# Designs tried in a protein design run: peptides against a protein of PDB entry 8OXM. Part 261

Target 1, 371 residues: chain A of PDB entry 8OXM
Amino acid sequence: FKAEFRLAGGVNLPKIIDCVGSDGKERRQLVKGRDDLRQDAVMQQVFQMCNTLLQRNTETRKRKLTICTYKVVPLSQRSGVLEWCTGTVPIGEFLVNNEDGAHKRYRPNDFSAFQCQKKMMEVQKKSFEEKYEVFMDVCQNFQPVFRYFCMEKFLDPAIWFEKRLAYTRSVATSSIVGYILGLGDRHVQNILINEQSAELVHIDLGVAFEQGKILPTPETVPFRLTRDIVDGMGITGVEGVFRRCCEKTMEVMRNSQETLLTIVEVLLYDPLFDWTMNPLKALYLQQRPEDETELHPTLNADDQECKRNLSDIDQSFNKVAERVLMRLQEKLKGVEEGTVLSVGGQVNLLIQQAIDPKNLSRLFPGWKAWV

## One batch from the design tools (peptide; made by RFdiffusion4, then SolubleMPNN)

Design b2_p24_6_s1 (from b2_p24_6, 12 letters changed)
Fold by OpenDDE base, seed 3:
Structure b2_p24_6_s1 (fold): chain B 371 residues (1-371), chain A 24 residues (1-24)
Amino acid sequence: as target 1 above (371 residues)
Amino acid sequence: MKEEEEREKKEEEALRKALLERLA
């Protein structure tokens, strides 16, 4: 280990450390503290399996549909080492960095990222109608710029086109697989972009199996398909390549129903895989800047009242696990709101849900739905 | 489809050229 470390951005301020391997190669590692990296490790295994399914299918293989994976070494329930994705940047750092974000560079007369955040925080406790109106005002005065990522990084026109296509395919694959697995907390710091491949790397996989829907501010979108995400696809946006890649990914997932159910069942009942949302995790994910002062860890909340009988906890857990499996089976059958949809119908519904400004305006302001 | 992809490509190549001229 080198004596020096860098801070990565984000709430937990993960430490980037340089390690020299026994092979003499320097490797960057992300030391994440306070988070259970077992969730990330398990979800990486699920992504590797999804990639195996996508590589077996001729249509998804020809399209090079994959989810980017990284190595996770859990050290404890609250610590571990991630392979730092060298040559990746959080999409939030590129788009809305305080000093030199793409929005500030390309749209200097638009609202600042801070002004947008402030406006949405002011209406956080307001009606859905008031949230929608303010969200539309923010969106009007904060126009997308993510098209400039590929334009800045790839100066050859043929390479640029190939990389934009790789980006669009990566968004499609990760969106559909993320939906099937119920992956939440897809804020702009939990999605990295590779500066060489233009592919997305999803990190912080702790909100899965639709547990984002039971947050104090529930998640209202199936995946992140915000205006900047769409702008990175180019002029066709969600049409053409993105839609076709979503459909082909969904087709492979639906045709792999038995395999996916079997694996998720094993994971849901693994006592080492704490996928359930707890009140402390919910508070942490949706913490307000104003509430930072009162999180004194009063570790002295009496352990006594949470001694519900082990039997009642187990029965409640089993009923939640069964509901997750049932909902996963419904998704893999194309059952949405009690109706069986075709692959194209299901993908269309998911796209419409993800881009609906009424759904986006209801998200927690920290998710930054206007970006 | 091919014609739409070619139109899209030309429009984006024009936008890219304008961006590169601004970054130079």
Scores: peptide ipSAE 0.025, ipTM 0.547, DockQ to the pose 0.011; fails the geometry check
Fold by OpenDDE base, seed 1:
Structure b2_p24_6_s1 (fold): chain B 371 residues (1-371), chain A 24 residues (1-24)
Amino acid sequence: as target 1 above (371 residues)
Amino acid sequence: MKEEEEREKKEEEALRKALLERLA
């Protein structure tokens, strides 16, 4: 290990450490503290299974549909080593970095990322109508720029085009797989983009199985499909390649229902896999930057073994697990709001839900739905 | 299937052409 470390951005302040392997090769490692990397490790295994299903189907294999995975080595319940995705950048860093972010570079007269966040925070406790109006004002004065990612990284027009397609396919695959697994909206710092492949890497998988819907500010979108995410696809946006890749991914997922249900069932009942939303975790995920000062958790909350009767906890857990499995089964059958949809109908509904400014305006402002 | 892959490829090529014409 080198003596120097870098902080990766984000609430958990993960440490990037350069390591020299026994092979003499330098490797970057991300050391996360305070996070349960077991959830990330489990979700990577599920993604590998989804990738196996996608590779078995001829149509999805030809389209190279895959969800990018990374190696997770859990060291403890609250610590582990991630293989740092070398040559990746957080989408949030590229777009809204305060110094050199693409919005500031390409749209210097637009609202700053801070101004947008402030405006949306001011209306956080207001009506849905007021949130929508302010969100639309923010969106008018904060125009998408993510098209410039591929333009900056890929100067050759043929390579540029191929990489934009790889990006679009990656967004489609990760959106549908993410919806099936109930990952919900993804914070812009938790989506990495590979600077060589233009493929997405989803990190920090601490919200799964629609647990984002039980947050203090519930999720209102099936996946992140914000204006910048769409702008990166180019002039067709969500039409053409993206839609078709979503449909083909959804078809493979629905046709693999029994396999996916069996895998998720085993995971939901794994006593080592804590996927349930804890109130403290919920508060932490939706903390205001301003509230960081008061929640010094006095770590002196004694391990009062709340011997809550093991029976009542177990019954509550089982009832939540059953509900998750039932909802997963519904998704894999194409059941949306009590109606059975075709693959195309289901994908269309999900896209419309994900891009609807009314749904986006209701999201937690910390997740920056205007980006 | 082949026709849909060819349609995808043509849409992709048309998009490439339209963008090259906009960058020129």
Scores: peptide ipSAE 0.020, ipTM 0.520, DockQ to the pose 0.011
Fold by OpenDDE base, seed 5:
Structure b2_p24_6_s1 (fold): chain B 371 residues (1-371), chain A 24 residues (1-24)
Amino acid sequence: as target 1 above (371 residues)
Amino acid sequence: MKEEEEREKKEEEALRKALLERLA
């Protein structure tokens, strides 16, 4: 290991370290402290399985539909080593960096990212109607710019077109796989883009199996399909390539129901895999930037001798696991709101739910639904 | 499919050119 490290951005200040392997190759690694990487490791294994299913199908293989994966080595409940995705940038860093974000460069007269966040934080405790009105005002004065990512990185027109197709396919595959697994917390810092492939890398997989719906501010969208995400697809937006790739991914997932259910069942009952949402994790995920100063973790974990009978905890856990499996089975059958949908009908419903400004306006302001 | 992708490509190449000419 080299003695020097770089800080990656974000609340947990992960350390980027360079190491030389026994093969003489330099490799970058991300050392994450304070986070449980076991959930990320498990979800990467599930993504590798989904990739295997997608490679077996001729239609998804021809389209090169894959979810990007990275190596995770959990060292403890609060430490681990991630393979650093060299040549990736958080979409939030490109779009809404404080000094040189794409919104500021291409739309200098729009609201700043800070002004948008402030306006949405001011209405956080207000009615859904007030949230919707302010969200629409923010969206009108903060126009999407993510099309410029591929335009800046890929100067040749043929390469640019191929990379934008790779981006659109990556969004479609990760959106449908993420929906099936109930992946939440898809804020702009948890989604990286590869500067060479234009494919997305999803990180921080600690909200899965629809546990985002039980957050203090519940998640109201199946995946991130915000205006900038759509702008990166080009002129057809969610139509054409994106919709077709979603449908073909959903078809493979539905046709693999038995395999997916069996693997998720094993994971849900693994005592080493803590996927359940707890109140402390929920508070941490929806902390306000202003509240980060006062919540010193001086909450002595000692005093809540809640002697909840071990039997009542186990019974409550089993009932949650059963509900997760039942909901997964419904998704894989195309059951939405008590109705059986075709693949096209189900994908259409999910797209409409994800782009609905009423759903987007109800999200936690830290999710940045206007980006 | 191929004709639609070629149409999309031409429309977007034209848009890209027009955007780059406005940024220059």
Scores: peptide ipSAE 0.019, ipTM 0.484, DockQ to the pose 0.010
Fold by OpenDDE base, seed 2:
Structure b2_p24_6_s1 (fold): chain B 371 residues (1-371), chain A 24 residues (1-24)
Amino acid sequence: as target 1 above (371 residues)
Amino acid sequence: MKEEEEREKKEEEALRKALLERLA
């Protein structure tokens, strides 16, 4: 280890340390000091399995459909080493950085990211109608700019097009795999973009198996397909390459039903894999920026052994696990809202749900659905 | 399958061409 460290951005201020490997290569490592990286490690294994399924299929292999993975080494329940995704940036840092974000650079007369957040926070406890109206006002005055990411990074038109295609394929693959696994908390800081490949890297995989739906503000979208995410795809948006890559990914997932069910069943009953939403985690994920100061995590996790009878916890856990497996089986059969859909029908429904401003307006303001 | 992959490639190429023509 080198004696110097850098702070990464974000709430948890992870330490970037440079490590010299036994091979003499310097590797940047991200040390998270307060996150349970076991969930990330398990989800990375699931993503590797999904990638193996995608590589076996000729159509998905030709399209190079893959979900980007990173190495996670959990050191303890509260610490781990992430292989730092060198050459990645959070999409939120590029888009909505306070001083030099792409929205401010390209749309200086639009609402600031802070103004948008403030407006949506003011209506957080209001009706769905009021949330929708304010969300539409925010969206009118905060126009997407993510197209400029590839334009800034890739000056050669041929490279630019290839990278935009790689981005679109990465969004499609991660969206469908993420939907099948019920991946939540897809805010703009939990999605990195690789500055060389234009592929997405999903981090902080702590909301899985649709546990985002049981948050105090439920998640209402299957994946992040917000206006900036779509703008990065270019002129065709969600049509053409994105839709086809979603369909081909969904075909592979549905045709791998037995394998995916078996994997998820093993994970759901793994006593080392805490995938369940707890009240403290829910509070942390949906805390107000104003409340960040007082939640000193001086809650020693040791003493609230709420001796809920082990039997009642186990019965409640088993019922949740069974529901997760049933819902996964439905998704893999194309059962949506009690109707069996074709792959194209299912993908279309998911796209429509993800882009619906009514669904987006209902999300927690910290998710930044207008970005 | 082959026809659909060829259509997708042609659409990607057409989009590439239209974008190159806009950047020129």
Scores: peptide ipSAE 0.020, ipTM 0.494, DockQ to the pose 0.011

Design b2_p24_6_s2 (from b2_p24_6, 13 letters changed)
Fold by OpenDDE base, seed 2:
Structure b2_p24_6_s2 (fold): chain B 371 residues (1-371), chain A 24 residues (1-24)
Amino acid sequence: as target 1 above (371 residues)
Amino acid sequence: KEEEEEREKAELEALRERLLRKLA
């Protein structure tokens, strides 16, 4: 280990350390000191399984549809070493950094990221109608700029076009795989972009199996498809490449129903894999920035193991696990809201749900749905 | 603590191999 460390951006201030491996190679490692990296490690294995399914299909293989994975070495329940994706940046760091974010650079007369957040926090406890009105005002005065990421990084027009396609394919694959797995908490700091490949890397996988729907402010979108995410796709937005890649990913997932159910069943009943939402985790995920200073959740890992051994908790756990499996089976059959949809119909519904400003306005302000 | 960390790592590796065998 080198004596020098750098802070990565984000709330958890993860330490970037340079490690010399037994092979003599320097590797930059992210040390998370408070996150349960076991969940990230398990979800990376599930993503590798999904990637194997996508590589078996000719149409998804030709399109190079993959969810980006990183190596996680959990060191303890509270600490682990992430193989830091060198050359990645959080999309939030690029877009809404206070000093030099792309919104401030390209749209200096728009609302600041702070003004947008403040306006949405002021209406957080208000009606859905008031949230929608303020969200629409914020969106009018905070126009998307994520198109400039690829334009800044890739000056050659042919490279720029290929990287924009790689980005669009990465968003499509991760959106559909994330939806099938019920991946939540997709805020702008939990999604990294690779500065060389333009592919997305999803981190902090601690909200899975639709557990985001049981948060105090429930998640109302199947995945992140906000205006900046769409702007990065270029002029066609969600149409053409994105839609087709979603459909082809969904086709592979639906055709792999038995395999995916078997994988998820093993994970749901794994005693080492804590996927359940607990009140302290829910509080941590939806804390106000003002409240971040006082609640050091000393999530005593010991209190989580002790809770599973209570017989009444086991019956409640089994009922939740069964419900997760039933909902996964519905998704893989194309059952949405009691109706069986085609792959195209299901993908269309998910896109419409993800871009609906009514759904976006209802999200927790920390999710930054206007970005 | 170190033995528990090694055990958790071995159990995660065993889970990975179980998942790979079910995908094969």
Scores: peptide ipSAE 0.011, ipTM 0.461, DockQ to the pose 0.025
Fold by OpenDDE base, seed 5:
Structure b2_p24_6_s2 (fold): chain B 371 residues (1-371), chain A 24 residues (1-24)
Amino acid sequence: as target 1 above (371 residues)
Amino acid sequence: KEEEEEREKAELEALRERLLRKLA
């Protein structure tokens, strides 16, 4: 292990450690806490199953539709290492986290990432109308630049075009599978891009089964399809390749209903897989940067033995698990807002919901919906 | 479809040349 570590951005401040293997190869490893690693490990197994389903179908196999997975290695009873894909970067690091972020380099006259965040934090407790107006002002003065990622990394025009297609396919596959599994907390530090493949790697999978909807600021989008995400697809945006890949992924998911329900049922009733949102986790995920100074984690976990009767906890848990399974079954039948939709109709609704500025303006400012 | 992909490729080459000229 090198003595130097980098902090990956994000709430859990995962440590990136460079390791030299016994084979002399340098490998980047991410070190997280036990509970986060377990949630990530379980969701990686679900993604591997989804990849198996996608490889069996001729249409999704021809399009090379896959979700990038990573290996979780337990180190101890309290820590583990994620084997990171060497050559990945958080999309937020490329776009906004560094002083030399792509927005500052390509759009030096736009608002800074800090100015955008400040404006949205100022209206966080305001009406939805005020949030929408400020979000539109921010978006007008913060134009997308993510197209430049592939242009910087891939100098050959034919390679560039192939990598842009790989990116678009990766966004489509991860968006639809993420929607089916109800993945939340898709902020710009929880999505990595591979600098060689242009494929996305989703990390920090602890908000699943639509538990993002019960956060203090509810999640209002099915997946991340923000302006920079769309800009990376090129001129056609969400039309053409992206839409077709979403439809083909959704078709495979809907045709695999029994398998997906059985897998999720086993996971929901695994006593070792904590997928439920608790108030402390909710507070932590939506903590303000200004509040980071006051909430030292001196919350000794010891004192709130709320002796809730074990029976009332179990009954509440079972009712939440049943509701999750019912909602998953609805998604896999194409039931949206009480109406049965075709695959094309369902995918269209999800795209419209994900790109709607009214939905995006209502998100927690830490999600950075303007990026 | 092929013509639209070729047009998109040409527009992107032209954009790339404009970018290289701005970064130079």
Scores: peptide ipSAE 0.007, ipTM 0.362, DockQ to the pose 0.010
Fold by OpenDDE base, seed 1:
Structure b2_p24_6_s2 (fold): chain B 371 residues (1-371), chain A 24 residues (1-24)
Amino acid sequence: as target 1 above (371 residues)
Amino acid sequence: KEEEEEREKAELEALRERLLRKLA
């Protein structure tokens, strides 16, 4: 290990460490110190299965629809080394880095990322109407710039076009699979982009199975489809390639209902896979920067093994697991709000929900829905 | 610590194999 480390950003401030392997090769490794890497590892396995389903279907295979996966090497129940995706950058780092973020470079007269966050934090406890008005003001003064990612990285017009298509396909695949698995909105630091392929890598999969809906500020979008995410697709935005790739991904997911239900059922009842939302995890995921100063109680994690009285907790767990399976079955049948939708109707509803400024304005300000 | 790491890795690999067998 080199003595130097970098912070990758995000909620858990993961450390990027340059490691010299036994082969004498330098490798970047992400060291997470508080995340249950088992959840990330399990979700990577689910993504590999989704990729297998997508490769078996001719229409999704022809479109090269895949979710990028990474190798998880658990080091302990709370720590592990992720083989860091060499040549990836967090979308949040590219867009809203304080020193050289694309918003600052291309839109120097817009609000700073800090000003946007401050405005949205000031209205966090206000009405939905006040949140919407402030969100619209923020959006007006913080215009999308993510189109410049592909323009900076790919100077050849033909390569640029192919990489923009690869990005759009990656967003579509990850959005639909993320919706099916209930990943919800993804923090901009937890979405990496590959600087060579323009494909997305989703990390920190600690919110799954719609557990984002039970957060103190519930998620209101099915997946992250913010203005910058859309801007990266180019002039067609959510239309054309993105919509068609969502529809073809959703078609494969719906046609694989039995397989997906069986996979998720095994995971939900796996005692090693803690997918349930803990109040402490919920607080941590939606902690305000101002609240970091007070929550230095010495959690002496006294390993009070709360010998959870097995009986009452098993019943509550089983009810939550059953509810997750029922909701997954509904999604895979195209049941939205009690109505059965076609693949096109379901995908359209999800896109409209994800891009609706009313839904985006209601998200937790820490997740930067204006980016 | 290393034994617990190897155990968790083996449990994750076993989970992967179980899940792959249900996809086959």
Scores: peptide ipSAE 0.011, ipTM 0.447, DockQ to the pose 0.024
Fold by OpenDDE base, seed 3:
Structure b2_p24_6_s2 (fold): chain B 371 residues (1-371), chain A 24 residues (1-24)
Amino acid sequence: as target 1 above (371 residues)
Amino acid sequence: KEEEEEREKAELEALRERLLRKLA
């Protein structure tokens, strides 16, 4: 290990350390100090399996539909080493960093990222109607700029076009696979973009199996398809390449129902894979600046009520696991709100849910739905 | 057809065992 470390962006301020391997190669590693990297490691194996399914299918193979994966070495339940994807940047760092973010550079007269966040925090406890009105005002005064990522990185027009296509395919593949697995917490620091490939790398995979819906502020979108995410696709937006890649990914996932159910069943009943949402994790993900003062560790909350009989905990866990499997089976059958949809109908519903300003305005302000 | 389904099932079981051995 080198004696120097850098801080990566994000809520957890992960440490980037340079490691010299036994092969003499320098490898950048991200050290997460508080996250269960076992969850990330397990979800990377699920993504590798999804990639295998996508490579077996001729139509998804021809389209080069893949989810970018990274190596995870879990050291403990709360510590481990991520292989830092060299040449990646958080989309939030490119878009909304304090000093030289793309919004500030290309839209200097728009609201600052801080002003947008402040406005949405002020209405956090307000009605859905008030949240929607303020979200629409923020969106009007904070226009998308993510098209400039590919324009800055790829000066050759033919390369630029191919990289924008690679980006659009990466968003489509990760959105559909993320929806099937119920992947939450898709904020702008948990999505990296590769500066050479324009492909997305999803990190922090601890909110899975729709556990984002049981957060104090429930997640209301199936994946991140915000205005900047769409702007990176260029003038076609969610139409054409993105929609077709979502449909072809969903087709492969639905045709692989038995395989996906079998693997998720093994993971749900693995005692080493803590996928369940707990109150401490929920507080950590949606921590309010006001709540820092009341977290006096009252160590004196009586140990008596947490002794739910081991049998009642096991029965409650099994009922949650069964509900997750049933919901996964419904998704893979195209069952949405009790109706069986075609692949095109299901993908259309998911796109509409993900871009709906009413759904986006209800998200936790830390998710930055206006970006 | 049955031999292909048995081969896919055997590949799935081998993948399951390989996943279980990586989780252990």
Scores: peptide ipSAE 0.009, ipTM 0.438, DockQ to the pose 0.019

